# Peptides against a protein of PDB entry 5EG6: the designs that were tried, part 97

Target 1, 151 residues: chain A of PDB entry 5EG6
Amino acid sequence: RLRSQTVSTRYLHVEGGNFHASSQQWGAFYIHLLDDDESEGEEFTVRDGYIHYGQTVKLVCSVTGMALPRLIIRKVDKQTALLDADDPVSQLHKCAFYLKDTERMYLCLSQERIIQFQATPCPKEQNKEMINDGASWTIISTDKAEYTFYE

## One batch from the design tools (peptide; made by RFdiffusion4, then SolubleMPNN)

Design b1_p26_7_s1 (from b1_p26_7, 13 letters changed)
Fold by OpenDDE base, seed 1:
Structure b1_p26_7_s1 (fold): chain B 151 residues (1-151), chain A 26 residues (1-26)
Amino acid sequence: as target 1 above (151 residues)
Amino acid sequence: MKKKKLKSKATKEQIEAMREQLNAPA
């Protein structure tokens, strides 16, 4: 399960936006649980507790401190995002990050870019949206172990 | 704060590029 801590967080900036990181490692982020009614901003209040699918989260780059807009973390089943799943987020499951208050826009890695990918509604399943693989994420906690990605 | 490593179905190079390009979509 993913868990957040009660903290106050803001955007951090690096001169020119440049930084150095290991090319052998995954990108490391802080994931923070927010209240559903938390407003958008550079500063935000983090809620303590286990993160559940459907909840609002903030992703903050551990290197640059840059943050993305508020996201709703959603469970992924095959190539669909589940809109009504609310069980605790598990590292055993894939997830998607819906950009809150958008028309089905999801955080997506496409080639070398982070983009917003618009999910396609499932005609016969109102509780699902079709996403691509770039919008499907695996989360590994860094609390217990360090990981290196290998090709 | 707790750190999490994120990965999509992407190569190592793509992941690194993502880190370097992380910003708020507009």
Scores: peptide ipSAE 0.030, ipTM 0.503, DockQ to the pose 0.072
Fold by OpenDDE base, seed 4:
Structure b1_p26_7_s1 (fold): chain B 151 residues (1-151), chain A 26 residues (1-26)
Amino acid sequence: as target 1 above (151 residues)
Amino acid sequence: MKKKKLKSKATKEQIEAMREQLNAPA
């Protein structure tokens, strides 16, 4: 299970204040769990607990501290993003990052650049969206978050 | 459940710029 922690992701890193893609480098990011109603901003409130598919997350560069816009992490089956999956996120399993409050836009690698890719609705399965290979990501957890929560 | 506020080193302006970057095609 994946908790708020440092993760490595292929083809994503920060350089010069911008997000870049590299086939040779892994980017290290903190993945933070947010409330579903958390608004966008430079400041955000992090939740504790295990991250589940369908939840809102914030990716923060472990080096620069820069953050991507709010994302919803979704489970991937082949080339489809599952819209209603809510089980705990599994390390090394393919996932997709939906840009929250967009029209089916997903974080996508395209020719060494990070872009938004618009998913296509599945005609016969309303709980799925068609994504391309560039919108499918693998997460490798590394370090625990620098802070801990007490329950 | 404990919640903790964090602040990104990125400013609001930089976050918006990143959104624009993500909209740019390869």
Scores: peptide ipSAE 0.056, ipTM 0.618, DockQ to the pose 0.718
Fold by OpenDDE base, seed 3:
Structure b1_p26_7_s1 (fold): chain B 151 residues (1-151), chain A 26 residues (1-26)
Amino acid sequence: as target 1 above (151 residues)
Amino acid sequence: MKKKKLKSKATKEQIEAMREQLNAPA
């Protein structure tokens, strides 16, 4: 399960018995749970607890401290984002990040860049929106350990 | 504490550009 945290570090992978991290390879973030009615701002109130699909989150870059706008984390089923899922977030499943208060805009990776992607409504299933593969994300959490950075 | 990894490249410049594009707070 994914939990709200006030501190994080760079992504780690093991090679030759040592932990390595590269900001050029992967993005490492703090992920903070917010109240649904939390306003956008330079400062925000973090909520304790396990993150569930449908909740509002704030992503903060562990390297630069820069924050993205408020997001709603949504469960992904194949190529669709589920609008009404509310179970705890699992690291084993793909998720999507809806840009809060937008017209179905999602965070998307395209050609090594982060962009916005507009999801398409599902006519037959009102609780789903169609997204592309770039808008499907995997979240991985690891324990703190000794590591080396590569820029 | 746990480290959170997103399956994406996110350089300082990319994040900054995204933040500015979305009119996020500085």
Scores: peptide ipSAE 0.027, ipTM 0.528, DockQ to the pose 0.083
Fold by OpenDDE base, seed 5:
Structure b1_p26_7_s1 (fold): chain B 151 residues (1-151), chain A 26 residues (1-26)
Amino acid sequence: as target 1 above (151 residues)
Amino acid sequence: MKKKKLKSKATKEQIEAMREQLNAPA
């Protein structure tokens, strides 16, 4: 089960004010649980508790404080994102990050770059969207540490 | 559930710019 905490994301890191992907580097991020009705902005309200699939989260670089737009964390089944899963997030399984308020756009790793990948609807299963492997992420929790944010 | 407010070092403009950064041609 995943709470709002510091996590490591494989390949994703911040450098020079931009998000980059590298097989040689790991990025440490805070994953924050937000209310579903939380608006986008540089300031946001964080909820305590376990993160469930389908909930809105904010990824913030633990070093620089740079943040990605609001995301919905979704459960992954093979190469599909589940739209209606609501169980607690498990670090044992892959997850996908839907960019909130987009047309099925997901956070995706492509050729060491972070891009948006548009998922394809599943005609036979309305509760699923087809994603590629690059849009499937593994979350690894890190030990608590003190960080100084850069301005 | 308890709530707390956090402020990102990324401005609203930077967040929007990040959205654009994530846009790659198909």
Scores: peptide ipSAE 0.032, ipTM 0.586, DockQ to the pose 0.660

Design b1_p26_7_s2 (from b1_p26_7, 12 letters changed)
Fold by OpenDDE base, seed 2:
Structure b1_p26_7_s2 (fold): chain B 151 residues (1-151), chain A 26 residues (1-26)
Amino acid sequence: as target 1 above (151 residues)
Amino acid sequence: MEKRRLRSKATPEQREAMRKQLNAPP
C-alpha cells in the first residue's frame, strides 16, 4: 500500500525552479493525502493515511518544495483511467494524475515536458476515459525497500 | 488521523511558470 510519504517518479523532476521531464531521471516527491474538500492554494492541509484511488493528493518536490496543483490519483487499466476505482494505490502499477476541477485533464509527459492531456470519454464505459501512455505514471515508495523490478 | 498544514515553497513567479508549462500544447 501507498501512504502519504516520499516517492520516486520516473521522468518528472525539478531543475532550475521548474518542472522538467527526462526519460533518464527519477524525481523524488512527497505525495500527500488531502481531504476531498480541500481548496487549491499556497497552503494546504494534509492528513496521514493510506492513499486510495480516487483521492485528492499533492505532489511536492522533495528538493525544491515546489508543489503541483491538486491531483486525483486514478487507477489505470491498459490505456484507460478508471473513474470509480477506490482500492488502495499499488506501487509500480501505472496510475494517472487527474488535475482536479478540470475537464478530463491529466499530467502527461510529452517531448521532455510535463503538460496536460485531455482524456477522451469512453462511450461504452462511463467509468473509464482514454489516456495516452504519457499520462501513465509509475510511483515507487522510497520509505522502505519492498520489492525489486526490472527495466 | 494526524493533519498538518503545509505550504508550497514555490514563488509566485514559479507558480506562473508552472501554470504556463502545464497549459502548453503538446
Scores: peptide ipSAE 0.267, ipTM 0.817, DockQ to the pose 0.887
Fold by OpenDDE base, seed 1:
Structure b1_p26_7_s2 (fold): chain B 151 residues (1-151), chain A 26 residues (1-26)
Amino acid sequence: as target 1 above (151 residues)
Amino acid sequence: MEKRRLRSKATPEQREAMRKQLNAPP
C-alpha cells in the first residue's frame, strides 16, 4: 500500500522553478492525501493514511517544496485509467494522475516535459478512459527524502 | 486521522509558470 509519504517517480523532477521530465532520472516527492472537498490554494490540509485510487492527492517536490495542482490518483489498466477503482494504491503498479476539475486531463510526459494529456472516453467502458504511456506513472515509496535518482 | 495544514512553497510566479507549463503544446 501507498500512504502519505515520500515517494519517487521516474522522469518527474523540479528544475528552474518548474516541473520537468527526464528519461534518465527519478524525482523525489511527498505525496499528500487530501480530503475530497479540499480546495485548491496556497494552503491545503493533508491527512495521514493509506492512499486509495480515486482520492485527491498533492505531489510536492521534496527538494523545492513546489506542488502540483490537486490530482486524483487513478488505477491504470494497460492504457486506460479506471474511474471507479477505489482500492489501495499499489506501489510499482502504474497509475495516472488526473488533474482535478479538468476535462479528463492527466499528467503526461511529452518530449521530456510535463504537460496535460486529455484522455479519450471509452465508448464501451464507461468506467474507463484512454490514456497514453506518457500518462502512466510508477510510484515507489522511499525514505530517501530530498534525493534524486539518476539512471 | 491526523490532519495537518500545509502551505505551498511555490511563489505566485512559480504557480503561474507551472500553469503555463501544463498548458504548453506537446
Scores: peptide ipSAE 0.280, ipTM 0.823, DockQ to the pose 0.887
Fold by OpenDDE base, seed 5:
Structure b1_p26_7_s2 (fold): chain B 151 residues (1-151), chain A 26 residues (1-26)
Amino acid sequence: as target 1 above (151 residues)
Amino acid sequence: MEKRRLRSKATPEQREAMRKQLNAPP
Protein backbone atom coordinates (compact mmCIF):
# COMPACT_ATOMS: atom_id res chain seq x y z
CA ARG B 1 0.00 0.00 0.00
CA LEU B 2 1.00 3.57 -0.62
CA ARG B 3 0.58 6.17 2.05
CA SER B 4 1.21 9.88 2.21
CA GLN B 5 4.98 9.82 2.05
CA THR B 6 8.05 10.61 0.08
CA VAL B 7 8.09 8.70 -3.17
CA SER B 8 10.35 8.46 -6.14
CA THR B 9 9.53 8.01 -9.79
CA ARG B 10 11.69 7.61 -12.81
CA TYR B 11 11.66 10.26 -15.49
CA LEU B 12 10.30 12.98 -13.25
CA HIS B 13 12.54 15.46 -11.47
CA VAL B 14 12.99 19.16 -10.95
CA GLU B 15 15.82 21.10 -12.50
CA GLY B 16 16.21 24.83 -12.61
CA GLY B 17 12.87 25.29 -10.99
CA ASN B 18 11.02 23.29 -13.61
CA PHE B 19 9.75 19.77 -13.93
CA HIS B 20 11.81 17.68 -16.29
CA ALA B 21 11.97 14.11 -17.43
CA SER B 22 15.07 11.98 -17.62
CA SER B 23 15.60 8.29 -18.06
CA GLN B 24 18.70 8.50 -15.89
CA GLN B 25 17.19 10.27 -12.92
CA TRP B 26 14.67 9.45 -10.28
CA GLY B 27 12.82 12.38 -8.86
CA ALA B 28 11.91 12.42 -5.22
CA PHE B 29 8.49 13.73 -4.35
CA TYR B 30 6.23 13.77 -1.41
CA ILE B 31 2.80 12.51 -2.28
CA HIS B 32 0.17 14.19 -0.17
CA LEU B 33 -3.37 13.00 0.27
CA LEU B 34 -5.93 15.75 -0.13
CA ASP B 35 -9.60 15.94 0.61
CA ASP B 36 -11.76 15.51 -2.44
CA ASP B 37 -13.09 19.03 -2.00
CA GLU B 38 -9.70 20.68 -1.59
CA SER B 39 -9.33 23.62 -3.95
CA GLU B 40 -6.34 24.37 -6.10
CA GLY B 41 -3.85 26.86 -4.74
CA GLU B 42 -0.40 27.55 -3.44
CA GLU B 43 -1.59 26.35 -0.08
CA PHE B 44 -3.34 23.06 0.49
CA THR B 45 -4.46 20.92 3.38
CA VAL B 46 -3.09 17.41 3.56
CA ARG B 47 -4.04 14.38 5.59
CA ASP B 48 -2.28 11.26 6.72
CA GLY B 49 -3.36 7.84 5.60
CA TYR B 50 -3.17 5.23 2.94
CA ILE B 51 -3.85 6.46 -0.56
CA HIS B 52 -6.55 4.81 -2.62
CA TYR B 53 -7.14 5.02 -6.31
CA GLY B 54 -9.54 7.78 -7.12
CA GLN B 55 -8.28 10.05 -4.39
CA THR B 56 -6.86 13.51 -4.88
CA VAL B 57 -3.16 13.95 -4.30
CA LYS B 58 -0.45 16.58 -4.48
CA LEU B 59 3.04 15.80 -5.69
CA VAL B 60 5.62 18.07 -4.10
CA CYS B 61 9.23 18.05 -5.16
CA SER B 62 11.40 17.07 -2.22
CA VAL B 63 14.18 19.38 -3.29
CA THR B 64 12.45 22.54 -4.40
CA GLY B 65 9.10 22.29 -2.71
CA MET B 66 7.36 22.87 -6.02
CA ALA B 67 3.99 21.21 -6.41
CA LEU B 68 2.10 19.94 -9.39
CA PRO B 69 -1.58 20.74 -9.76
CA ARG B 70 -4.06 18.56 -7.96
CA LEU B 71 -4.09 15.04 -9.32
CA ILE B 72 -6.35 12.07 -9.05
CA ILE B 73 -4.36 8.89 -8.89
CA ARG B 74 -5.98 6.19 -10.98
CA LYS B 75 -5.38 2.52 -11.44
CA VAL B 76 -4.05 1.39 -14.78
CA ASP B 77 -5.15 -1.75 -16.57
CA LYS B 78 -2.98 -2.29 -19.60
CA GLN B 79 -3.44 0.91 -21.60
CA THR B 80 -6.50 2.12 -19.77
CA ALA B 81 -7.09 4.19 -16.70
CA LEU B 82 -9.83 2.90 -14.46
CA LEU B 83 -12.27 5.57 -13.39
CA ASP B 84 -13.99 3.72 -10.60
CA ALA B 85 -11.18 1.80 -8.92
CA ASP B 86 -10.90 2.70 -5.24
CA ASP B 87 -8.66 0.05 -3.74
CA PRO B 88 -5.38 0.96 -2.05
CA VAL B 89 -2.63 2.08 -4.39
CA SER B 90 -0.08 -0.61 -5.08
CA GLN B 91 3.54 0.27 -5.67
CA LEU B 92 3.85 -2.81 -7.84
CA HIS B 93 1.24 -1.53 -10.25
CA LYS B 94 1.42 1.33 -12.68
CA CYS B 95 -0.77 4.32 -12.06
CA ALA B 96 -1.98 7.34 -13.93
CA PHE B 97 -2.31 10.89 -12.70
CA TYR B 98 -5.42 12.63 -13.88
CA LEU B 99 -5.23 16.39 -13.71
CA LYS B 100 -8.23 17.27 -11.66
CA ASP B 101 -10.98 19.32 -13.27
CA THR B 102 -9.72 18.74 -16.80
CA GLU B 103 -11.20 16.97 -19.77
CA ARG B 104 -9.47 13.63 -19.36
CA MET B 105 -5.99 15.13 -19.12
CA TYR B 106 -3.25 12.98 -17.63
CA LEU B 107 0.37 13.60 -16.73
CA CYS B 108 2.38 12.27 -19.60
CA LEU B 109 6.02 11.81 -20.42
CA SER B 110 6.73 13.20 -23.86
CA GLN B 111 10.33 13.20 -24.91
CA GLU B 112 12.05 14.90 -22.01
CA ARG B 113 9.08 16.87 -20.77
CA ILE B 114 6.02 16.33 -18.69
CA ILE B 115 2.86 17.39 -20.46
CA GLN B 116 -0.84 16.74 -20.42
CA PHE B 117 -2.23 13.99 -22.59
CA GLN B 118 -5.92 13.69 -23.28
CA ALA B 119 -7.25 10.23 -22.71
CA THR B 120 -9.76 8.76 -25.12
CA PRO B 121 -13.05 7.40 -23.84
CA CYS B 122 -13.61 3.69 -24.15
CA PRO B 123 -16.81 3.27 -26.13
CA LYS B 124 -17.65 -0.13 -24.72
CA GLU B 125 -16.35 0.47 -21.22
CA GLN B 126 -17.56 3.67 -19.64
CA ASN B 127 -15.44 3.11 -16.56
CA LYS B 128 -12.21 3.21 -18.55
CA GLU B 129 -10.20 5.74 -20.52
CA MET B 130 -7.45 4.91 -22.96
CA ILE B 131 -4.06 6.36 -22.12
CA ASN B 132 -0.68 6.05 -23.75
CA ASP B 133 2.41 4.50 -22.24
CA GLY B 134 3.77 7.89 -21.33
CA ALA B 135 0.88 8.42 -18.99
CA SER B 136 1.61 5.27 -17.00
CA TRP B 137 3.83 5.79 -13.99
CA THR B 138 5.67 3.58 -11.57
CA ILE B 139 6.29 4.95 -8.12
CA ILE B 140 8.26 3.63 -5.20
CA SER B 141 8.26 4.76 -1.63
CA THR B 142 11.41 6.12 -0.08
CA ASP B 143 12.38 7.47 3.30
CA LYS B 144 15.80 8.60 2.21
CA ALA B 145 14.81 11.88 0.63
CA GLU B 146 14.51 15.18 2.39
CA TYR B 147 11.69 17.43 1.35
CA THR B 148 11.22 21.16 1.63
CA PHE B 149 7.94 23.02 1.78
CA TYR B 150 6.30 25.81 3.69
CA GLU B 151 4.06 24.96 6.61
CA MET A 1 -6.60 11.84 10.64
CA GLU A 2 -3.97 14.50 11.14
CA LYS A 3 -4.24 17.47 8.82
CA ARG A 4 -1.64 20.06 7.95
CA ARG A 5 -1.66 23.18 5.84
CA LEU A 6 1.20 23.28 3.36
CA ARG A 7 2.37 25.78 0.79
CA SER A 8 4.39 25.23 -2.33
CA LYS A 9 7.76 26.91 -2.38
CA ALA A 10 7.31 27.69 -6.05
CA THR A 11 7.43 31.31 -7.10
CA PRO A 12 4.77 32.77 -9.35
CA GLU A 13 7.23 32.60 -12.21
CA GLN A 14 7.94 28.96 -11.57
CA ARG A 15 4.25 28.19 -11.40
CA GLU A 16 3.70 29.94 -14.68
CA ALA A 17 6.55 28.03 -16.27
CA MET A 18 5.06 24.80 -15.03
CA ARG A 19 1.68 25.75 -16.42
CA LYS A 20 3.18 26.45 -19.79
CA GLN A 21 5.03 23.17 -19.76
CA LEU A 22 1.93 21.21 -18.90
CA ASN A 23 -0.04 22.94 -21.60
CA ALA A 24 2.41 22.03 -24.31
CA PRO A 25 0.94 19.84 -27.01
CA PRO A 26 2.09 16.27 -27.42
Scores: peptide ipSAE 0.250, ipTM 0.805, DockQ to the pose 0.878
Fold by OpenDDE base, seed 4:
Structure b1_p26_7_s2 (fold): chain B 151 residues (1-151), chain A 26 residues (1-26)
Amino acid sequence: as target 1 above (151 residues)
Amino acid sequence: MEKRRLRSKATPEQREAMRKQLNAPP
């Protein structure tokens, strides 16, 4: 399970006030859980707890404090984002970040840039949207306390 | 559950720059 905590994701870091992607640089981000009705703004209210798919989150650079717009974290099944999944987020599975209040726009890695990718609706499956590989992300918790090993 | 009010450290100019970045062509 993933809770509000410091995490890392592939190649993403902040430099010069912008988000960048590099295979040589990884940034640490705090993923904050927001209320579903939280508006976009300079200030936002966060809550603790386990994050579920479908919930609204903020990714904030742990160093600079820079934040991406509000995102909805969605479960990924192959090349599709699931719109109605609500189970706890698993670090073992890929996820997608829907930019809230957009027309199916997802956070996407293209080469060394972070862009928006518009998902294609699935005609026969209303609960799914087709995304590309660049819009599929892996989240890794950086909280070492989450891992305990015993003999 | 704890709720906290946080503030982004991004300036308005930085926010605008980020918006432009996200909307840039692939």
Scores: peptide ipSAE 0.272, ipTM 0.821, DockQ to the pose 0.862

Design b1_p26_7_s3 (from b1_p26_7, 14 letters changed)
Fold by OpenDDE base, seed 3:
Structure b1_p26_7_s3 (fold): chain B 151 residues (1-151), chain A 26 residues (1-26)
Amino acid sequence: as target 1 above (151 residues)
Amino acid sequence: MKKKKLKSKASAEEREAMREQLLAPA
């Protein structure tokens, strides 16, 4: 399970795809749980508790402190994102990150960069969206660390 | 804060194949 703690965090906009990942190496990030009604802003309030699918989260680069826009973490079943799953996030299970307030855009790894990929509605299952494999992620918790924000 | 590691579960080939599939007509 993923857990967040209550903090006040400054939001730093990602410039020109500055958020990087590798198909061969693990990217290091901090994940923060937000309230569902938390708005975008220069600063955001982090909630304490275990993260569940369907909840709003922030990803912050452990190197630069730069953050992505608000995301909804969703459970993945094969090649589909589940829209109504709400159980606790399993670190060894695939997940997807929906960019909040977009038209089905998900975080996707492409050529060692994180981009947005638009999911396709499942015609036979209204509670699912089809995503590509690059939009499926595995999350593993690491040791606790402090980080510095860079502008 | 707790540091988290993220990794995509797809190769470049798998990503491109899936992208093409999703962009294909329904």
Scores: peptide ipSAE 0.028, ipTM 0.371, DockQ to the pose 0.040
Fold by OpenDDE base, seed 1:
Structure b1_p26_7_s3 (fold): chain B 151 residues (1-151), chain A 26 residues (1-26)
Amino acid sequence: as target 1 above (151 residues)
Amino acid sequence: MKKKKLKSKASAEEREAMREQLLAPA
C-alpha cells in the first residue's frame, strides 16, 4: 500500500523549474493525499493515511518543492484506466494520473516530455478509459521526505 | 484522518510555467 510519502517514478524529474522526462533519471516526489473537495492552489491541506485509487493527490518534487496540479490516481488495467477502482494503491500495479477537472487528460510521457494525453472513452465499458503506455506510471516508494512545506 | 496545511515552494510564475508546459495534449 502507498501512503503519503516520498515516491519515485521513472522519467519524471524537475530541472530548471520545470518538470522533465528523461530515460536516464528517476525523480523523487512526495505524494500528498488531498480531500476530494480540496481546491487548486499554492497552499493545500493534506490528509494522512493510505492512498486509494480514485483519490486526489499532489505530487511535490522532493528537491524543489514544485507541485503538479491536482491529480487523481487511477488504477491501470492493460491499456485502460479504471474510473471506479477504489482499492489501496499498490506498487505492484501501474497507475495513471488524471489531471483533475480536465476532459480525460492524463499525465503522459511522450518523446521525453511530460504532456497531457487525452484518454479515449471505452464505448462498451463506461468505467474505463483507454490510455497509452506513456500515461502508465510505476511508483516506487522511497524513504520519507526530509522536508516539510507546512505553512 | 488528520489534516495538515502545506504550501508549495513553487511561485505563481513557476506554476504558470508548469501549466504552459502541460498545455499541449498528445
Scores: peptide ipSAE 0.028, ipTM 0.606, DockQ to the pose 0.783
Fold by OpenDDE base, seed 5:
Structure b1_p26_7_s3 (fold): chain B 151 residues (1-151), chain A 26 residues (1-26)
Amino acid sequence: as target 1 above (151 residues)
Amino acid sequence: MKKKKLKSKASAEEREAMREQLLAPA
């Protein structure tokens, strides 16, 4: 089960002031659980408890402190994101990060870059969206990291 | 996979550039 904590996500890391993707390195991020009705912004209220699939989360870079837009963490089954899964997030399973309030856009690794990838609806399964392998992520727990930034 | 822990003193401009990088559509 995953709680709001510092985690490391597959391939994504910071080097030389830029985000990079590498199969050899993992970047450290804070993953924070939010309320479903939490508004977008640099400031947000963190909710305590176990993170479940379908819930809204914030990813914060442990190096720079930069936060990504609100995401919905979804369970992955093969090459599909499950829209109605609500069990606790497991580090043993791949997950997908849906960019909240978008047209099926997911965080995706493509050619050593992190991009948005548009999922395709499953015609025969309304509770699933088709994603590519690059949009499937592995998360592992890490120690907390410190950061600082300036205006 | 190797865990990489770094500390950065990123400026607002640097953060914005990084944000744009991560938000690029396919």
Scores: peptide ipSAE 0.029, ipTM 0.557, DockQ to the pose 0.154; fails the geometry check
Fold by OpenDDE base, seed 2:
Structure b1_p26_7_s3 (fold): chain B 151 residues (1-151), chain A 26 residues (1-26)
Amino acid sequence: as target 1 above (151 residues)
Amino acid sequence: MKKKKLKSKASAEEREAMREQLLAPA
């Protein structure tokens, strides 16, 4: 459960579908819940409550303190991202991170790099998008800690 | 705040590479 607060971090801009930071730096994150109407920025307000699929989150690198763009955390089922799942996020389930306000772009691991991967619409199921294996993530809890700012 | 380690399904080679990177000091 997250406390409502303003969090300051450096926003990571993506060029050419790749993040500048290596996968070594982006191995562990602080995850923050945002309001659905929270705007993009270097500073953002964290929302109270439990994270559900379909909600907006911010990932902050635990090493560099840099933040990724706003993401929608989505449930994964058989290489597809579910667009309408809204149950609480569980470590027992795989998830995908949709980059908010993009054309079906998801965070993806490719050759030790974190990149953006464009999902393919599922013709038979409007509530699903096809993703690759690199865009399927498992969340593993490490600990609970206070936010630390890194410039 | 919740600190989370992210693991991609990816390929076996990529997962192992990520594992090694996560275990290495920053």
Scores: peptide ipSAE 0.033, ipTM 0.413, DockQ to the pose 0.032

Design b1_p26_7_s4 (from b1_p26_7, 16 letters changed)
Fold by OpenDDE base, seed 3:
Parts: structure tokens; C-alpha cells; sequence
Structure b1_p26_7_s4 (fold): chain B 151 residues (1-151), chain A 26 residues (1-26)
């Protein structure tokens, strides 16, 4: 099970103050669990607990402290994101990061850049969205230490 | 459950650049 901690995400790293992607590198990030009603902002409240699919999370670069917008972590089955999966996030299992409050936009690796990819609804399965391979990520836990920053 | 308030180290310029990067066309 995954909880708020330091993790490594394949293909994602920070260089020169920007997010970049590499097929040969792992980026180190803190993943933080948020409440579903947490608003976007420079400051955010992190909840302690195990992360489940469908929950809202923040990814924070372990080096620069840069944080991505709020994401919903979703379970991936082959080339589809599951919309209603709520079991605990498993290590090494593929996942997708939905940009919260968007029209089916997911974090995607394309030509060594991080972009938004719009998922396509599954015609026969309302609880699934079709994503490409670039929108599928792998998480590996590296440290149990939490990222903390206080004013 | 315990909750803690965190602040991003990113400056406004860095956050702006990041948003622009994410919104860039493929």
C-alpha cells in the first residue's frame, strides 16, 4: 500500500527548473494525499493515510519543491483508466494521473515532454477511459520520509 | 487522521512556467 511518502516515478524528472521526461531515468517525488475537497493553492493540507485509487494527490519534486496541480490517481487496466476503482494503490502497478477538474486530461509523456493528454470515453464501458501508453506511469516507493515545508 | 499544512517551494514564476509547459501543444 502507498501512503504520503517519497516515491520514484519513471520518466519524470526536473531539470533547469522544469519538468522533463526520460525513458531511462526515474524522478524522485513526494506524493501527498489530500482531501477530496482540498482547493488548489501554494499551501495545501496533507492527510495521513493510505492512498487509494480515485483519491486526490499532490506530486512534489524532492529537489526543487515544485508541485504539480492536484491530481486524481487512477488504476490502469491495459490501456484504460478505471474511473471507479477505489482499492489501495499497489507498488509497481501502472497508474494514471488525471488533472483534477479538467475534461479527461491526464499527465502524459510525449517526445520527452510532459503534456496533457485527453482520454477518450469507452463506448461500451462507462467506468473506463482510453489512454495512451504515455499516460501510464509506474510508482516505486523509495523512502517513508514525508516532505515538510513550513513558513 | 493527522493533517499537516505544507507549502510548495516553487516561486510564482516557476509555477507559471510549469503551467505553461503543461498547456503547451503536443
Amino acid sequence: as target 1 above (151 residues)
Amino acid sequence: MEKRKLKSKASEEEKKAMREQLLAPP
Scores: peptide ipSAE 0.115, ipTM 0.686, DockQ to the pose 0.796; fails the geometry check
Fold by OpenDDE base, seed 4:
Structure b1_p26_7_s4 (fold): chain B 151 residues (1-151), chain A 26 residues (1-26)
Amino acid sequence: as target 1 above (151 residues)
Amino acid sequence: MEKRKLKSKASEEEKKAMREQLLAPP
């Protein structure tokens, strides 16, 4: 289970007031759980607790304090984002970051840039959206003691 | 404080290729 805490991600860092990507550089970020009804803004209230898929989160640069727009963290199966998964987020599962209140836009790494990628609806599965590999992420913990693992 | 890392599903080969392309002389 993942709680609001500091995270580090490759390919994402802040430079010159903008988010940039690098294959060699790691950025440190805070991932914060928000209430589902939290409005977009520079100021936001952090919710305590374990993060579940389907919940709203903020990624905040630990150095500059800059934040990405509100994201919904979703579980990933192969190349599909699951819209109705609600189990606790863990490093054992792939995830995607849906930009809240958009038309299926997801946080995506493309050519060492962070972009928005529009997912395609799954024709036969309304609870899934097709994403590319750049929009699929893995969270790795450096301290396993904070996680609950499922076998 | 515990630190977490986020990684893209993109292959290391693709990442390396892109890096090399960007750093290649014109």
Scores: peptide ipSAE 0.030, ipTM 0.444, DockQ to the pose 0.038; fails the geometry check
Fold by OpenDDE base, seed 1:
Structure b1_p26_7_s4 (fold): chain B 151 residues (1-151), chain A 26 residues (1-26)
Amino acid sequence: as target 1 above (151 residues)
Amino acid sequence: MEKRKLKSKASEEEKKAMREQLLAPP
């Protein structure tokens, strides 16, 4: 199970104020659980608890504080993202990050860059979307880090 | 559930760059 905490993910790191992807590097990020109704913004409310697939999260660089847009973390089954999985996020199990409020856009590694990849719907499996390998991420939980917050 | 409000440490320029990066085609 994964809680709001510091995690490392392969291929993702921050350099020069931008997210970069590298097959040889890991980036350290805070993964924060948000409420499903949380709006996009520089300021956001984080909730405590175990993160489940299908929930809204924020990935924040542990160094720069750069945050990606709101994401829905989804379970991956081979080359597909599962849309209806709601079990607790499993560490080291591949996951996908759906960019919330987009048309099937997922965070994707492409040519050492982080881009949006549009998943293809599965006509016969409405609960799945086809993604590529670049849109499949591995999360390794690290030590929980303290972070500054305000009410 | 305990809720906390966080603010991104990224500058507006960084955020803009990130958005642009994410919108770039492969």
Scores: peptide ipSAE 0.041, ipTM 0.594, DockQ to the pose 0.846; fails the geometry check
Fold by OpenDDE base, seed 2:
Structure b1_p26_7_s4 (fold): chain B 151 residues (1-151), chain A 26 residues (1-26)
Amino acid sequence: as target 1 above (151 residues)
Amino acid sequence: MEKRKLKSKASEEEKKAMREQLLAPP
């Protein structure tokens, strides 16, 4: 199970003090669990505990301390994000990061840049949204705050 | 559950760059 800790994420890393994307590099980030009612801001309260799909999280760069906006971590099934999954996050599973309080916007890798991608509703399945491969992320836990992996 | 306060260490320029990246189209 995944707890608030340092993790490595594929394609996301820091270069020159800013977030960058690379198909060849893995970046190290802190993933922190927030309360569902936590407000957006530079300062935020982190809770210790096991992270479940559907919960609100913060990604913080281990190098610069830069934090992304609040995200909801969602389970991925093939090319879809599951809206109602609530089981513990598996580090062996791909996941998606929904930008909280947006219209189906997800954190996405596109042409070596980090962007937000708008998911498409599934016509026959209200509990799913269609995403692209760039919006599917892999999490690998690590205790090394400044760990960097190259493929 | 144990709670703690965290904040971004990024400069205003870094924050601006991050926001611009996230808002950029494909």
Scores: peptide ipSAE 0.057, ipTM 0.608, DockQ to the pose 0.856

